# Peptides against a protein of PDB entry 5T59, part 47

Target 1, 112 residues: chain A of PDB entry 5T59
Amino acid sequence: TTPTMQSTSLLTEHLGYPPISLVDDIINAVNEIMYKCTNAMEKYLMQRNIIGKKDFSDEIKIGTAKLESLLENSVDKNFDKLELYVLRNILSIPSDLLEENRFRLLHHEKLV
Target 2, 90 residues: chain B of PDB entry 5T59
Amino acid sequence: EHIRFQRLVQVCNKALEESIRKLQSWEKIHECFPNYGQTREGIENLTVCQQQVIKLWSNLSRVEFDAIFHERSIEEKLNQLDDLINKARS

## One batch from the design tools (peptide; aimed at target 1 D24 L84 Y85)

Design b2_p24_5_s1 (made by RFdiffusion4, then SolubleMPNN; from b2_p24_5, 12 letters changed)
Fold by OpenDDE base, seed 5:
Structure b2_p24_5_s1 (fold): chain B 112 residues (1-112), chain C 90 residues (1-90), chain A 24 residues (1-24)
Amino acid sequence: as target 1 above (112 residues)
Amino acid sequence: as target 2 above (90 residues)
Amino acid sequence: MTEEEIKELKELIKKLKEELKKLE
């Protein structure tokens, strides 16, 4: 089921917020977590940047940046799919309920 | 009966698991640190780092997503939606 | 979902986000 303005309005009334807001919260959270993880990785390794007489600081910075990019790409891909799935299959209203008489039912049940 | 919230949790977990998969690969980690990973001490540090990051990822995501679900009352709302749909089809 | 379906849905979501932005 493809989301529409009608279904979005009905769901917004039911949820108390637009369906997309939930997805936004999720995506914002995972992005924040992602950067916290990569930052922690860099800091941990930078505290251990010297082995013997060799300083690996530059390699660590480049390496952690590469890992961050890999993680970022994966997060973007998977959570874009998540967004589509949630809006289409979870936060959705079946077509048989997208009629005026059924809208009243949803509204009535909310008020009771 | 109530299926939507369960599906939400499942798809979130799947997205999180798929996202961290590359960091779970030792080969991918080692490729990013080719010279550092040629030392014994470097390998040890990378191993610990990998484990810590994966744990941090899992713990933070659990806490943050649970907080979101609670703040949005999404379980209750999705259960209500399931009930409304089932009632309408009766 | 096909790539075409995903593209169409993404465009719709973009429109919905734009409408939401107007409400804020």
Scores: peptide ipSAE 0.208, ipTM 0.916, DockQ to the pose 0.748
OpenDDE base, seeds 1, 2, 3, 4: peptide ipSAE 0.205, 0.197, 0.208, 0.201; ipTM 0.916, 0.914, 0.916, 0.915

Design b2_p24_5_s2 (made by RFdiffusion4, then SolubleMPNN; from b2_p24_5, 13 letters changed)
Fold by OpenDDE base, seed 2:
Structure b2_p24_5_s2 (fold): chain B 112 residues (1-112), chain C 90 residues (1-90), chain A 24 residues (1-24)
Amino acid sequence: as target 1 above (112 residues)
Amino acid sequence: as target 2 above (90 residues)
Amino acid sequence: LSEEEFEELKKLREELKELLKKLE
């Protein structure tokens, strides 16, 4: 079931915020975490860039960048799926609740 | 009775798990550092780095997602939604 | 690290990865 304007409105009323806002928070958080992880990785290795007489700084920078890209791609893919699933299956209203009487019930519960 | 929040947690965990999957591959890590990883010290450093990154990923995600869920009161709201749906169907 | 310690570290890494997967 695809989210509708009607369901979005009802859920927004129920949640106090649009459903997509939750997803946005999650995605923003994971992106922040992702870059913290990759930054930490680079810094850790750069502190250990010299082994013997060889300096691996360039390789470390390139390697960490590659890993970051891989992680970015994976995050994007998986959390796009998450977004769709959450909005369609978790933050969703069944069709039987998209009737007049059911809408009233939702509003009634909010007011009581 | 209450299923939506559980599902939310599950799909979040799944997304996090799948996202970090490639970093969990030693082979993939090593491929990014072909010469560095040819040294003993390099291998050791990469190993520790990999472990730390995975831990950091897990810990930070747990903390941040819990914070989000709390701030959004999502468990309560989803439970209420479940209740409303169940009530409507009864 | 000694060779033995190195191998132990590798094992620990794998175990930790598995544990972390379970925690996720």
Scores: peptide ipSAE 0.117, ipTM 0.879, DockQ to the pose 0.015
OpenDDE base, seeds 1, 3, 4, 5: peptide ipSAE 0.115, 0.110, 0.113, 0.071; ipTM 0.889, 0.885, 0.889, 0.874

Design b2_p24_5_s3 (made by RFdiffusion4, then SolubleMPNN; from b2_p24_5, 12 letters changed)
Fold by OpenDDE base, seed 4:
Structure b2_p24_5_s3 (fold): chain B 112 residues (1-112), chain C 90 residues (1-90), chain A 24 residues (1-24)
Amino acid sequence: as target 1 above (112 residues)
Amino acid sequence: as target 2 above (90 residues)
Amino acid sequence: LSEEEIEELRKLVEELRKKLEELE
């Protein structure tokens, strides 16, 4: 189901945090991991930048930057889809529970 | 029964796998280092680098995502949500 | 999801983010 302010509020009450906060944590984590990976790659190759008396430092810097961009684009695309899917299909409340009678049930379960 | 947390794990894994797919392509890696990759040592270095990055990606993502899931108690919360939904429909 | 559906959801999420920021 499509997220609404009502569902967001109910889920926030249930989770103890807004649903989007979980997604933010995931996205922030993967971004951090991404840059750690690309940084490690660059450092590894830069330590091996001279081959056959030729210095490939410039090529390595450019190449790793290209790979970073490639990975970044892929991460952005896939985790944008993930965000939408999570908010729509996982962290969602069906219409049955958004009705008044079911809303009372949720509050009752919380208070008991 | 409890399906939401399983789905969360699945979509996270899928996103991670799809994201790293292009780095798994040797052709893409080599294209970024056209001259460096023409040397024997360069090819060896790139090969090791590619393998290490993929492993690092996998290991870090596993650790960090598990930490997030734990900190947010998301498995428990999603299971509770499943239970509430099932109860409401019964 | 179709591209159109994704765009609609993105707009909705953005609106929700804005409202959330206002509350926090």
Scores: peptide ipSAE 0.212, ipTM 0.903, DockQ to the pose 0.909
OpenDDE base, seeds 1, 2, 3, 5: peptide ipSAE 0.211, 0.206, 0.211, 0.208; ipTM 0.903, 0.901, 0.902, 0.901

Design b2_p24_5_s4 (made by RFdiffusion4, then SolubleMPNN; from b2_p24_5, 15 letters changed)
Fold by OpenDDE base, seed 5:
Structure b2_p24_5_s4 (fold): chain B 112 residues (1-112), chain C 90 residues (1-90), chain A 24 residues (1-24)
Amino acid sequence: as target 1 above (112 residues)
Amino acid sequence: as target 2 above (90 residues)
Amino acid sequence: LSEEEIEELRKLRKELKEKLKKLE
């Protein structure tokens, strides 16, 4: 189910923040981790770029860039799916709670 | 009774696992370093590098995601949401 | 998922995100 204005407002009130903020935190975190990983890989290999008097620096740079691209694409795909799933199925309010009588329960609990 | 937070953890873990899958392929790693990987030392370096990156990925994601979940109080909030839904349906 | 399905998902995400940003 797609989020509505009503559900978003209710969830924001319940959470204390908009639902999308949680997803943004997750995505920002994984992106940071991703680039830390690829940077670490490049640094590790560049410290070991010479083997048998042959310099592999160019190959290492190209190779790590390729792996970075692969990881970036995979992260993008999988966390796009995650975002949709979270917003539609986890951070969601079923229709029966959106009815007027059930809607009041969320407000009532907040006031207590 | 409480299912939403469990689902959140599950889908996060799945996304992390699927994202790192290609780096878990030695073949894919080796293809990116065709000449470097033909040397003994190169193979050794790539092997260690691959393992370290995967571990770094796992460790950092665990720490950061747990921090996010704590800061957002998401387990408590999702449990409360489950309770509200169950109460409404009772 | 096929490339087409992935693209559709991305479009849906973009649309949903824009809607959510407007609502929040």
Scores: peptide ipSAE 0.207, ipTM 0.902, DockQ to the pose 0.391
OpenDDE base, seeds 1, 2, 3, 4: peptide ipSAE 0.199, 0.197, 0.205, 0.202; ipTM 0.900, 0.900, 0.902, 0.901; seed 3 fails the geometry check

Design b2_p24_6 (made by RFdiffusion4)
Pose (drawn by RFdiffusion4):
Structure b2_p24_6 (pose): chain A 112 residues (1-112), chain B 90 residues (1-90), chain P 24 residues (1-24)
Amino acid sequence: as target 1 above (112 residues)
Amino acid sequence: as target 2 above (90 residues)
Amino acid sequence: EVEITEEDKELLEENKEKREAEKE
């Protein structure tokens, strides 16, 4: 289903937070991991940048950064589909409920 | 009958697996370090990276998301939502 | 698979701008 304002309004009440807040926690979280991994990888190699008698410091900085940017694209790509797939299929509303009062059951839930 | 939360786990894992796939390929890894990878020690060091970075990627994301799913009780909110739409359709 | 519309693209851009603003 396509998201609507009632679903955002109702799901915000059921969840206690807007549906997007969960998506924010995920995207924000995986990004932090992405950089944590690349930074960890660069330092592992920089203290191993000299093999034999040659110094590969330049190649490592370029390689580690050349990898980082490829994840920035792939992650932004794959988690936007998640941002979409979730708001459409998981945090989702059918027509059975907004055509004839979903308000009854949510109000009914909070009380009885 | 509880089907929506398992989906959330499936879609998260699906996004992560696709997010890291280009790093599972030794080729693209060596492309970023062509000269460095032509040395024996370089090959050994790069192998230690991609295998450890992937493990770190999997672990960090697994722990946080399980934590995020806890701080927001999403497994319950969705289980309440799944079994609630059924009561409505009935 | 997820079908993407122009409205979705706009919504994704707005959300990205909001996340960048939150980071600032």

Design b2_p24_6_s1 (made by RFdiffusion4, then SolubleMPNN; from b2_p24_6, 8 letters changed)
Fold by OpenDDE base, seed 1:
Structure b2_p24_6_s1 (fold): chain B 112 residues (1-112), chain C 90 residues (1-90), chain A 24 residues (1-24)
Amino acid sequence: as target 1 above (112 residues)
Amino acid sequence: as target 2 above (90 residues)
Amino acid sequence: EVEITEEDKEFLKKRKEERKKKKE
């Protein structure tokens, strides 16, 4: 299920930022890392594109593009799961604490 | 007592490991470079490339994720959250 | 561990859009 507005508010107050901000940082970081890796791969191989008398530049470009797509798909899949898990199970407030009386207690503890 | 931060680290590591798993397959790497990989020199280059990319992935991920966790004070915040929850249930 | 439903996919899509907008 999607986190409630109440949970988000409580966590935002506790964290000092919305929970999604952490997730955004993580996902943005891994995406940046991903493209750095694929770029490095292409550059490395393109510097070694000629073997003997044959130029493999076209094959390298196609191959690295395929690997990039493969990595991109894997990153998307795994970090989609991560996002859901983090928001639902880590950055979450148990339902018993979301009751009105418990909500006040939690808020009070934060202010004291 | 404190479990949330540990879980965060675990799921991050799992996601990173699973994401790079396909690049750890030599067969998949080779399949992307069928003719290049038929040469001795090509195989050597691909081998080094594969190794370097995996290392780069690991190193960058560690540095960047640690930076995020520090900037967001997430370990402290998650520990506090655990404490609050445990206290409320006591 | 996590099975992604159609609802989850929609949520994630929205999040991706929000993240993109946030970076702009």
Scores: peptide ipSAE 0.694, ipTM 0.955, DockQ to the pose 0.555
OpenDDE base, seeds 2, 3, 4, 5: peptide ipSAE 0.692, 0.694, 0.694, 0.693; ipTM 0.954, 0.955, 0.955, 0.954

Design b2_p24_6_s2 (made by RFdiffusion4, then SolubleMPNN; from b2_p24_6, 9 letters changed)
Fold by OpenDDE base, seed 3:
Structure b2_p24_6_s2 (fold): chain B 112 residues (1-112), chain C 90 residues (1-90), chain A 24 residues (1-24)
Amino acid sequence: as target 1 above (112 residues)
Amino acid sequence: as target 2 above (90 residues)
Amino acid sequence: EVEVTEEDKKFLEERRKKREEKKK
């Protein structure tokens, strides 16, 4: 159940921006945060790559990459669900308000 | 009466919590560093790293999401939307 | 709560692509 064009237009007018823009902001933010986290982890461990006589640099690089992938997959999964939910259930207009007469009412209230 | 913004916050928190859950598993962390994690120092480093990453995740997400919500005035807009819907149905 | 269908996956992928393009 994807939002209708009418719903999108009305919400855009109400919000001052397309509903999807909010979702984009959220997803972009979490992705940025994700990579900041994994980068920080790699940097931290790479500064501690030698223990005794052993250099674990390669293992650290591979390991952090695996964790990044793991986190990335989880983020994608959960925020995909979030995107759908927000667009369908939060940033949505009930069908009864999408009728022509109700549409006029919403416009009227905005202009008053 | 106002429910949409609350729902938004809830689903955001849920998504964030579920996303970081696997990193909260020491076993999964250790599996990525099988030899490094066999050393005392390695374990210590991984432990600190895990803790700091989770904290960083939590703090950054809070700050950034709040900023987004503020910039988009989403609480106000969603409350208004709720009001409009309720008014139309009354 | 939310079950992602194949159609949803296509939609989401397209959105992901658009977000990446917007960043450029």
Scores: peptide ipSAE 0.663, ipTM 0.953, DockQ to the pose 0.679
OpenDDE base, seeds 1, 2, 4, 5: peptide ipSAE 0.662, 0.660, 0.662, 0.660; ipTM 0.953, 0.952, 0.953, 0.952

Design b2_p24_6_s3 (made by RFdiffusion4, then SolubleMPNN; from b2_p24_6, 8 letters changed)
Fold by OpenDDE base, seed 3:
Structure b2_p24_6_s3 (fold): chain B 112 residues (1-112), chain C 90 residues (1-90), chain A 24 residues (1-24)
Amino acid sequence: as target 1 above (112 residues)
Amino acid sequence: as target 2 above (90 residues)
Amino acid sequence: EVEITEEDKKFLEERRKKREEKKK
């Protein structure tokens, strides 16, 4: 299930970068987006923290933190699955093509 | 014949959709702001906030993921990979 | 579609760590 070194090497040569780099880009991006979203939410509500005579600043801070945690957990879970799936099923070379003789053939075809 | 890039897009979309799903729940939002959400203005603010966050999530993810895919030329590379595999098997 | 094993969790955690280090 885990990509072999051979597969990684072949894909790196083909892609021009290690397969994991693409996954890293995706995950880094979504994490950045996640925090941008939660930050925006907090700022928006903090600008509207007083309603009537009550100041809800503390509740807003706690609440937004809870939502951030909730989102973070969801992102982690779903993109962990994504990472594994992409590496195993998308950025992968079928095992039948990883034999020594087939490896040479694929490598040769790329270089020619 | 080309399937890998399509699958990549699909799983990315699924992950994004599943990740934001809980924020799409008003109950989940309200639970985090029990007193604030008991006020009319609070409800209004939370409603707008929820909507804007979801939009921001969707828009940013689309733009950023497309940029990544472009920079990595992943569609072309995955198509080529499909072709190579198919050729090797033929 | 993907069931995460304990080995997978370790792998993922290591990757997460590496990503964080790369950002620094």
Scores: peptide ipSAE 0.671, ipTM 0.953, DockQ to the pose 0.695
OpenDDE base, seeds 1, 2, 4, 5: peptide ipSAE 0.671, 0.670, 0.671, 0.669; ipTM 0.953, 0.953, 0.953, 0.953

Design b2_p24_6_s4 (made by RFdiffusion4, then SolubleMPNN; from b2_p24_6, 11 letters changed)
Fold by OpenDDE base, seed 3:
Structure b2_p24_6_s4 (fold): chain B 112 residues (1-112), chain C 90 residues (1-90), chain A 24 residues (1-24)
Amino acid sequence: as target 1 above (112 residues)
Amino acid sequence: as target 2 above (90 residues)
Amino acid sequence: EVEITKEDLEFLKKRREERKKKKE
């Protein structure tokens, strides 16, 4: 169930921004954080790439890439669920209030 | 009476926690570095790295999400939305 | 609480694209 245009408009007016903007902020933020984390990990390990006589640089690069992929998949999955939930259940207007008469009431209250 | 913001916080926390869950597994970390992790120093480095990444994840997410919520005034707006809905139904 | 359908996947894909464009 996708939010209606009417609900989006009403919420946009109420929030001062489209509901999806909040979701976008959240998802963009977590993605940025994700890459910061994986980058930090790679950098940390690459500074410690030689153990004894062995150079593990290649293994580190491959390993960190695998972890990044793992984290990325998990983030995508969980925040996809979040996006749907937020838009459907949090940033939503009950159907009974989307009737024309109720719509007027909400507008009136905002303007007063 | 006010429930929407609480739900938002809850689902955000859940998503963050579930997302980092796999990195909390030492086994999964070790699997990515099979030879490196066979060395004492490698294990030590991976251990520190794992810990620091999880901390970084937690700290950054908290700071950034709080900033977003503040900038968007989402708590206030969601509370107002709850109030409007409740008023309309009364 | 949320099961993702095929329709949801398409929606989410579109959203990802929109976010990408928005950042550009």
Scores: peptide ipSAE 0.661, ipTM 0.953, DockQ to the pose 0.656
OpenDDE base, seeds 1, 2, 4, 5: peptide ipSAE 0.661, 0.660, 0.661, 0.660; ipTM 0.953, 0.953, 0.953, 0.953

Design b2_p24_7 (made by RFdiffusion4)
Pose (drawn by RFdiffusion4):
Structure b2_p24_7 (pose): chain A 112 residues (1-112), chain B 90 residues (1-90), chain P 24 residues (1-24)
Amino acid sequence: as target 1 above (112 residues)
Amino acid sequence: as target 2 above (90 residues)
Amino acid sequence: TEERIEEALEKAEEATDEELAEFE
């Protein structure tokens, strides 16, 4: 289903937070991990940048950054599909409920 | 009957697996370090990275998301939502 | 927060089923 304002309004009430807030916590979380990994990888190599008698510091900075940017694209790509696949299929509303009052059951849930 | 939360786990894992796939390929890894990878020690060091970065990637994400799913009780809110739409359709 | 919700709804309206087939 395509998201609607009633679903956003109702799901915000059922969840206690807007449906997008969960998606924010995920995208924000994976990004932090992405940089934490690349920074960890660069330092592992920079203290191993000299093999034999040659210094590969330049190649490592370029390589670690050249990798980081490829994840920034792939992650932004794959988690936007998640942002979409979730708001359409998981935090989702059928027609059976907004055509004939979903308000009854949510109000009914909070009380009885 | 509880089907929506397992989906949330499936879609998260799905997004992560696709997010890291280019790093599982030794080729693209060596392309970023062509001269450095032509040394024995360089090959050994790069192997230690991709295998540890992938493990770090999998572990950090697994722990946080399980935590996020806890702080927002999403497994319950969705289980309540799954079994609630069924009661409505009935 | 409201601007973020509006962006997310615009993205969902513009999204196609083929884009989500990988998650099925």

Design b2_p24_7_s1 (made by RFdiffusion4, then SolubleMPNN; from b2_p24_7 with T1M E6K E7K E13K E14K A21K)
Fold by OpenDDE base, seed 5:
Structure b2_p24_7_s1 (fold): chain B 112 residues (1-112), chain C 90 residues (1-90), chain A 24 residues (1-24)
Amino acid sequence: as target 1 above (112 residues)
Amino acid sequence: as target 2 above (90 residues)
Amino acid sequence: MEERIKKALEKAKKATDEELKEFE
């Protein structure tokens, strides 16, 4: 189930930031890493683009672009799943603790 | 006892592993460079490139994710959350 | 997700990582 507004508020107070911010950091990081990896691959191969008398520059550019697309699709798929799992199962508060009597527990523990 | 942070690490590792799966396939790599990969030198270059990019992926991910976890104090916060939940249920 | 990608790519394009240099 989707996290409630109440759970989000409680977790934000506990964490010092909204739960989604952690996921944002993770996803931003992996996308940056993805670009660095594909860029490095292209540069490495472009430095080795001539074999014999044949120039493979065009094939290298197309090939690395294909790999980037393949990696991007996989990243999107897997980290979308990660986002859902983290927000629903890790950064979550059980329903029994969302009752009013339990609501004060998190707040009280913070003050003590 | 404390399970949430362990789960976070596990799902992050799983996502990273599954994401790089296609690049770990020599067949997929070779398909992207059909003529280049028909040369001896091309195969050698692609082999080294594949190995290096996978290592780069792993190393950068480890460093960046650890930095995020530290900056967000997520291990401590998740452990505290586990403790609060356990305490409330006792 | 699209905005996340854009931000990450912009940052990456401006940066030169040490690991990247070692690779090249």
Scores: peptide ipSAE 0.198, ipTM 0.903, DockQ to the pose 0.030
OpenDDE base, seeds 1, 2, 3, 4: peptide ipSAE 0.197, 0.066, 0.189, 0.197; ipTM 0.903, 0.894, 0.901, 0.904

Design b2_p24_7_s2 (made by RFdiffusion4, then SolubleMPNN; from b2_p24_7, 8 letters changed)
Fold by OpenDDE base, seed 2:
Structure b2_p24_7_s2 (fold): chain B 112 residues (1-112), chain C 90 residues (1-90), chain A 24 residues (1-24)
Amino acid sequence: as target 1 above (112 residues)
Amino acid sequence: as target 2 above (90 residues)
Amino acid sequence: MEERVKKALEKALKAKDEDLAEFE
């Protein structure tokens, strides 16, 4: 189920930041890593682009671009799932705790 | 008793592993370099490249994700959340 | 996600680290 505004508010108070911020950090990080990896691949191969008097520079550029696309698609798919899972199942508050009396517990624990 | 952080780590690792899986396929790597990969030297270069990029992926992910978890104090916060839920249900 | 990717890309294009250097 989709997180409620109430749960988001409570979790934001608890975490000190909105739950989505954690997911944002994770997704930003993996995308950064992804492009670092593909860049490294291209550079490595481009340093080795001449074989048997043949220049494979164009093929290398195209090939690395294809691999980048494959990786991008996979990252998008898997981390979209991750986002949903984290927000719904990890950074979540059970419905039975979304009551006034339970809110006091969360607030009280924060103050103590 | 504390389960949420463990789940977070697990789902992150799974996402990372699933994301890099296609690059772990030599066949997929080779098909992206059809002529380059027909040369002995090309195959060697691609092999090394594949191995190193996978290592780079894993190493960078480990370092960066751990840094995020630390900066966000997420283990502590999730443990606290588990505790709060357990208390409320007691 | 789209905006996240955009920002990540911009950052990645500017970044150099030791792990990357070791690979290159």
Scores: peptide ipSAE 0.220, ipTM 0.884, DockQ to the pose 0.031
OpenDDE base, seeds 1, 3, 4, 5: peptide ipSAE 0.125, 0.215, 0.124, 0.115; ipTM 0.869, 0.885, 0.868, 0.868; seeds 4, 5 fail the geometry check

Design b2_p24_7_s3 (made by RFdiffusion4, then SolubleMPNN; from b2_p24_7 with T1M E6K E7K E13R E14K A21K)
Fold by OpenDDE base, seed 2:
Order: sequence, then C-alpha cells, then structure tokens
Structure b2_p24_7_s3 (fold): chain B 112 residues (1-112), chain C 90 residues (1-90), chain A 24 residues (1-24)
Amino acid sequence: as target 1 above (112 residues)
Amino acid sequence: as target 2 above (90 residues)
Amino acid sequence: MEERIKKALEKARKATDEELKEFE
C-alpha cells in the first residue's frame, strides 16, 4: 500500500524532510552520473574516431546515443522500483504503530 | 536490531548493478558499433571504453550516494526509526 | 567528526572528478 498522509507527516518530522526528498536526491544523482558516463564514452571514442582511412564519427554518435537510451531505460526501471521499495518498506511506519502511541514516542524522543 | 539502513544500501547497490548490467555485455556494446568494432583498433578502444565507463559508474555512484546519505543523516535516522519501532513494541 | 567526514567526502568527489577527466 502507499504511505498515508499520517505516516508521511510523522516521518517528515523525524527525518527533518519528506521521505520522497531522499529518493529524489538519489534519482537526481544517478541521472547525473548516467549523463556523465555516456558523455565520457562519446568523447573518448570521438577522440579515436578515425581508424586507417575511415571516419567513424557518425557511427560513434549513433552508437553512444543507443547506449545512452539503453542505460536510461534501465535506470528508470530499476530506480522506480527502488523508489517504491524505499517508501513502502524502509521509510515506513507499521500500521499498528500509526496510532497515538507512536506519535507520542516521537515527541518524547525529540525532548530527550 | 538496526536493519533499515542496511536495506537501503542493499537496494541502492542492486539498482545500480542492474542498471549497468547491459553495458557490461560486450555483445551489446559491439552491436552499437558494428563497423567500428570490426577493426582491431576499434575493438581495443571499445574494450577500454567499456572498462572505464563501468569503473566510472561504480566510483561516481559510491561517492555521490554516500554524500547523499551523509547530508540526509539517513543512517542515524533509520537507526532511530528502528529503535522507536522496537520500543513501541516492547 | 562531522567535519572530518565532510572533508573526506570532498576528497572523494575530487578523486572521481579526476577519473572522469582521465576517461574523457
């Protein structure tokens, strides 16, 4: 099940930020890393685009674009799963503890 | 006793590993460069490129994810969450 | 300790940046 508003509020208070913010940071980071990797690949190969009398620049550009698309699809798939898992199973509060007792514990711990 | 942070690290590593898996396939790399990869020098370049990008992927992700975890104090917060849940059930 | 961790992370980031430059 999806996180409730109550659990989100409690976790936000505990974390100091909404749970989704952590996931956003992770996803943003991996996207940036992905771009850096594919860009590096293209630049590396473009510096080595001529072999003998043949210029492979066009093939390199197309090929690296294909790899980028492949990587992008995989990243999207796997990190969507990650988002779901983190929000549902890691940054989650058991339903039986969503009652007032859990809330009181959070307040109590903040005061200690 | 503390399990949530370990799980977070595990699922992050899994997502990273699964994401890069296709680039670890020489066949997939070669398919993207069919003519370039038919030359000796091209094969050598692609081989080095593949190795370096995988290494770069691993290193960048490690550093950036560790930074995120630190900035968000997530290990401490998840440990505290575990403790709170355990206390509530005791 | 907090400051030490920050410095370590910065060092690590710089190292990865250098790796990127070497690759390109």
Scores: peptide ipSAE 0.220, ipTM 0.917, DockQ to the pose 0.022
OpenDDE base, seeds 1, 3, 4, 5: peptide ipSAE 0.202, 0.202, 0.212, 0.207; ipTM 0.915, 0.914, 0.916, 0.916

Design b2_p24_7_s4 (made by RFdiffusion4, then SolubleMPNN; from b2_p24_7, 7 letters changed)
Fold by OpenDDE base, seed 1:
Structure b2_p24_7_s4 (fold): chain B 112 residues (1-112), chain C 90 residues (1-90), chain A 24 residues (1-24)
Amino acid sequence: as target 1 above (112 residues)
Amino acid sequence: as target 2 above (90 residues)
Amino acid sequence: MEERVLKALEKAKKATDEELKEFE
């Protein structure tokens, strides 16, 4: 079940922000973390790029890029699923409650 | 009674775990550094790197996600949502 | 998601030193 405009409005009122904003924060955070992790890997290995008489800088750059891509693809896949699940199943209002009764309850709670 | 926040935490943890799964594979790591990983010192470096990045992933995720949840007051809001729904059904 | 990803990456590129210390 796809969230309705009414559901979004009610949840926005309840949360104080649109439901998607939470998801955006989560996704932004994980992508930031992802980059920090991959960047750390590259820097760590580049500081150790010479073993014996061999310079592995090029291989390290390519390898870390591959890992970054791998991680990025996985993050995209899993957090797309997360977004869908959160918006549909967690930040959701049962259809039978999407009426004046639910709306009144939200207003009532604000007044109390 | 209160289930939504628990579910949120669960799905976040699941997404994080599944996302880092490939990096937890030594074989996958080694495949990215075929020649570097053939050296003793290279293996040692990759091992440390793998361990540290997984640790960093876990630690940063914990800190950042907890911060988000706090800033958005999401536990409280989801609990309230559960309560409202339960009340409406009573 | 692409737009949010780009923004997140840009932010991360400018603030990685402290996290890198955790790695070292």
Scores: peptide ipSAE 0.178, ipTM 0.899, DockQ to the pose 0.030
OpenDDE base, seeds 2, 3, 4, 5: peptide ipSAE 0.180, 0.170, 0.045, 0.172; ipTM 0.897, 0.896, 0.887, 0.901; seed 2 fails the geometry check

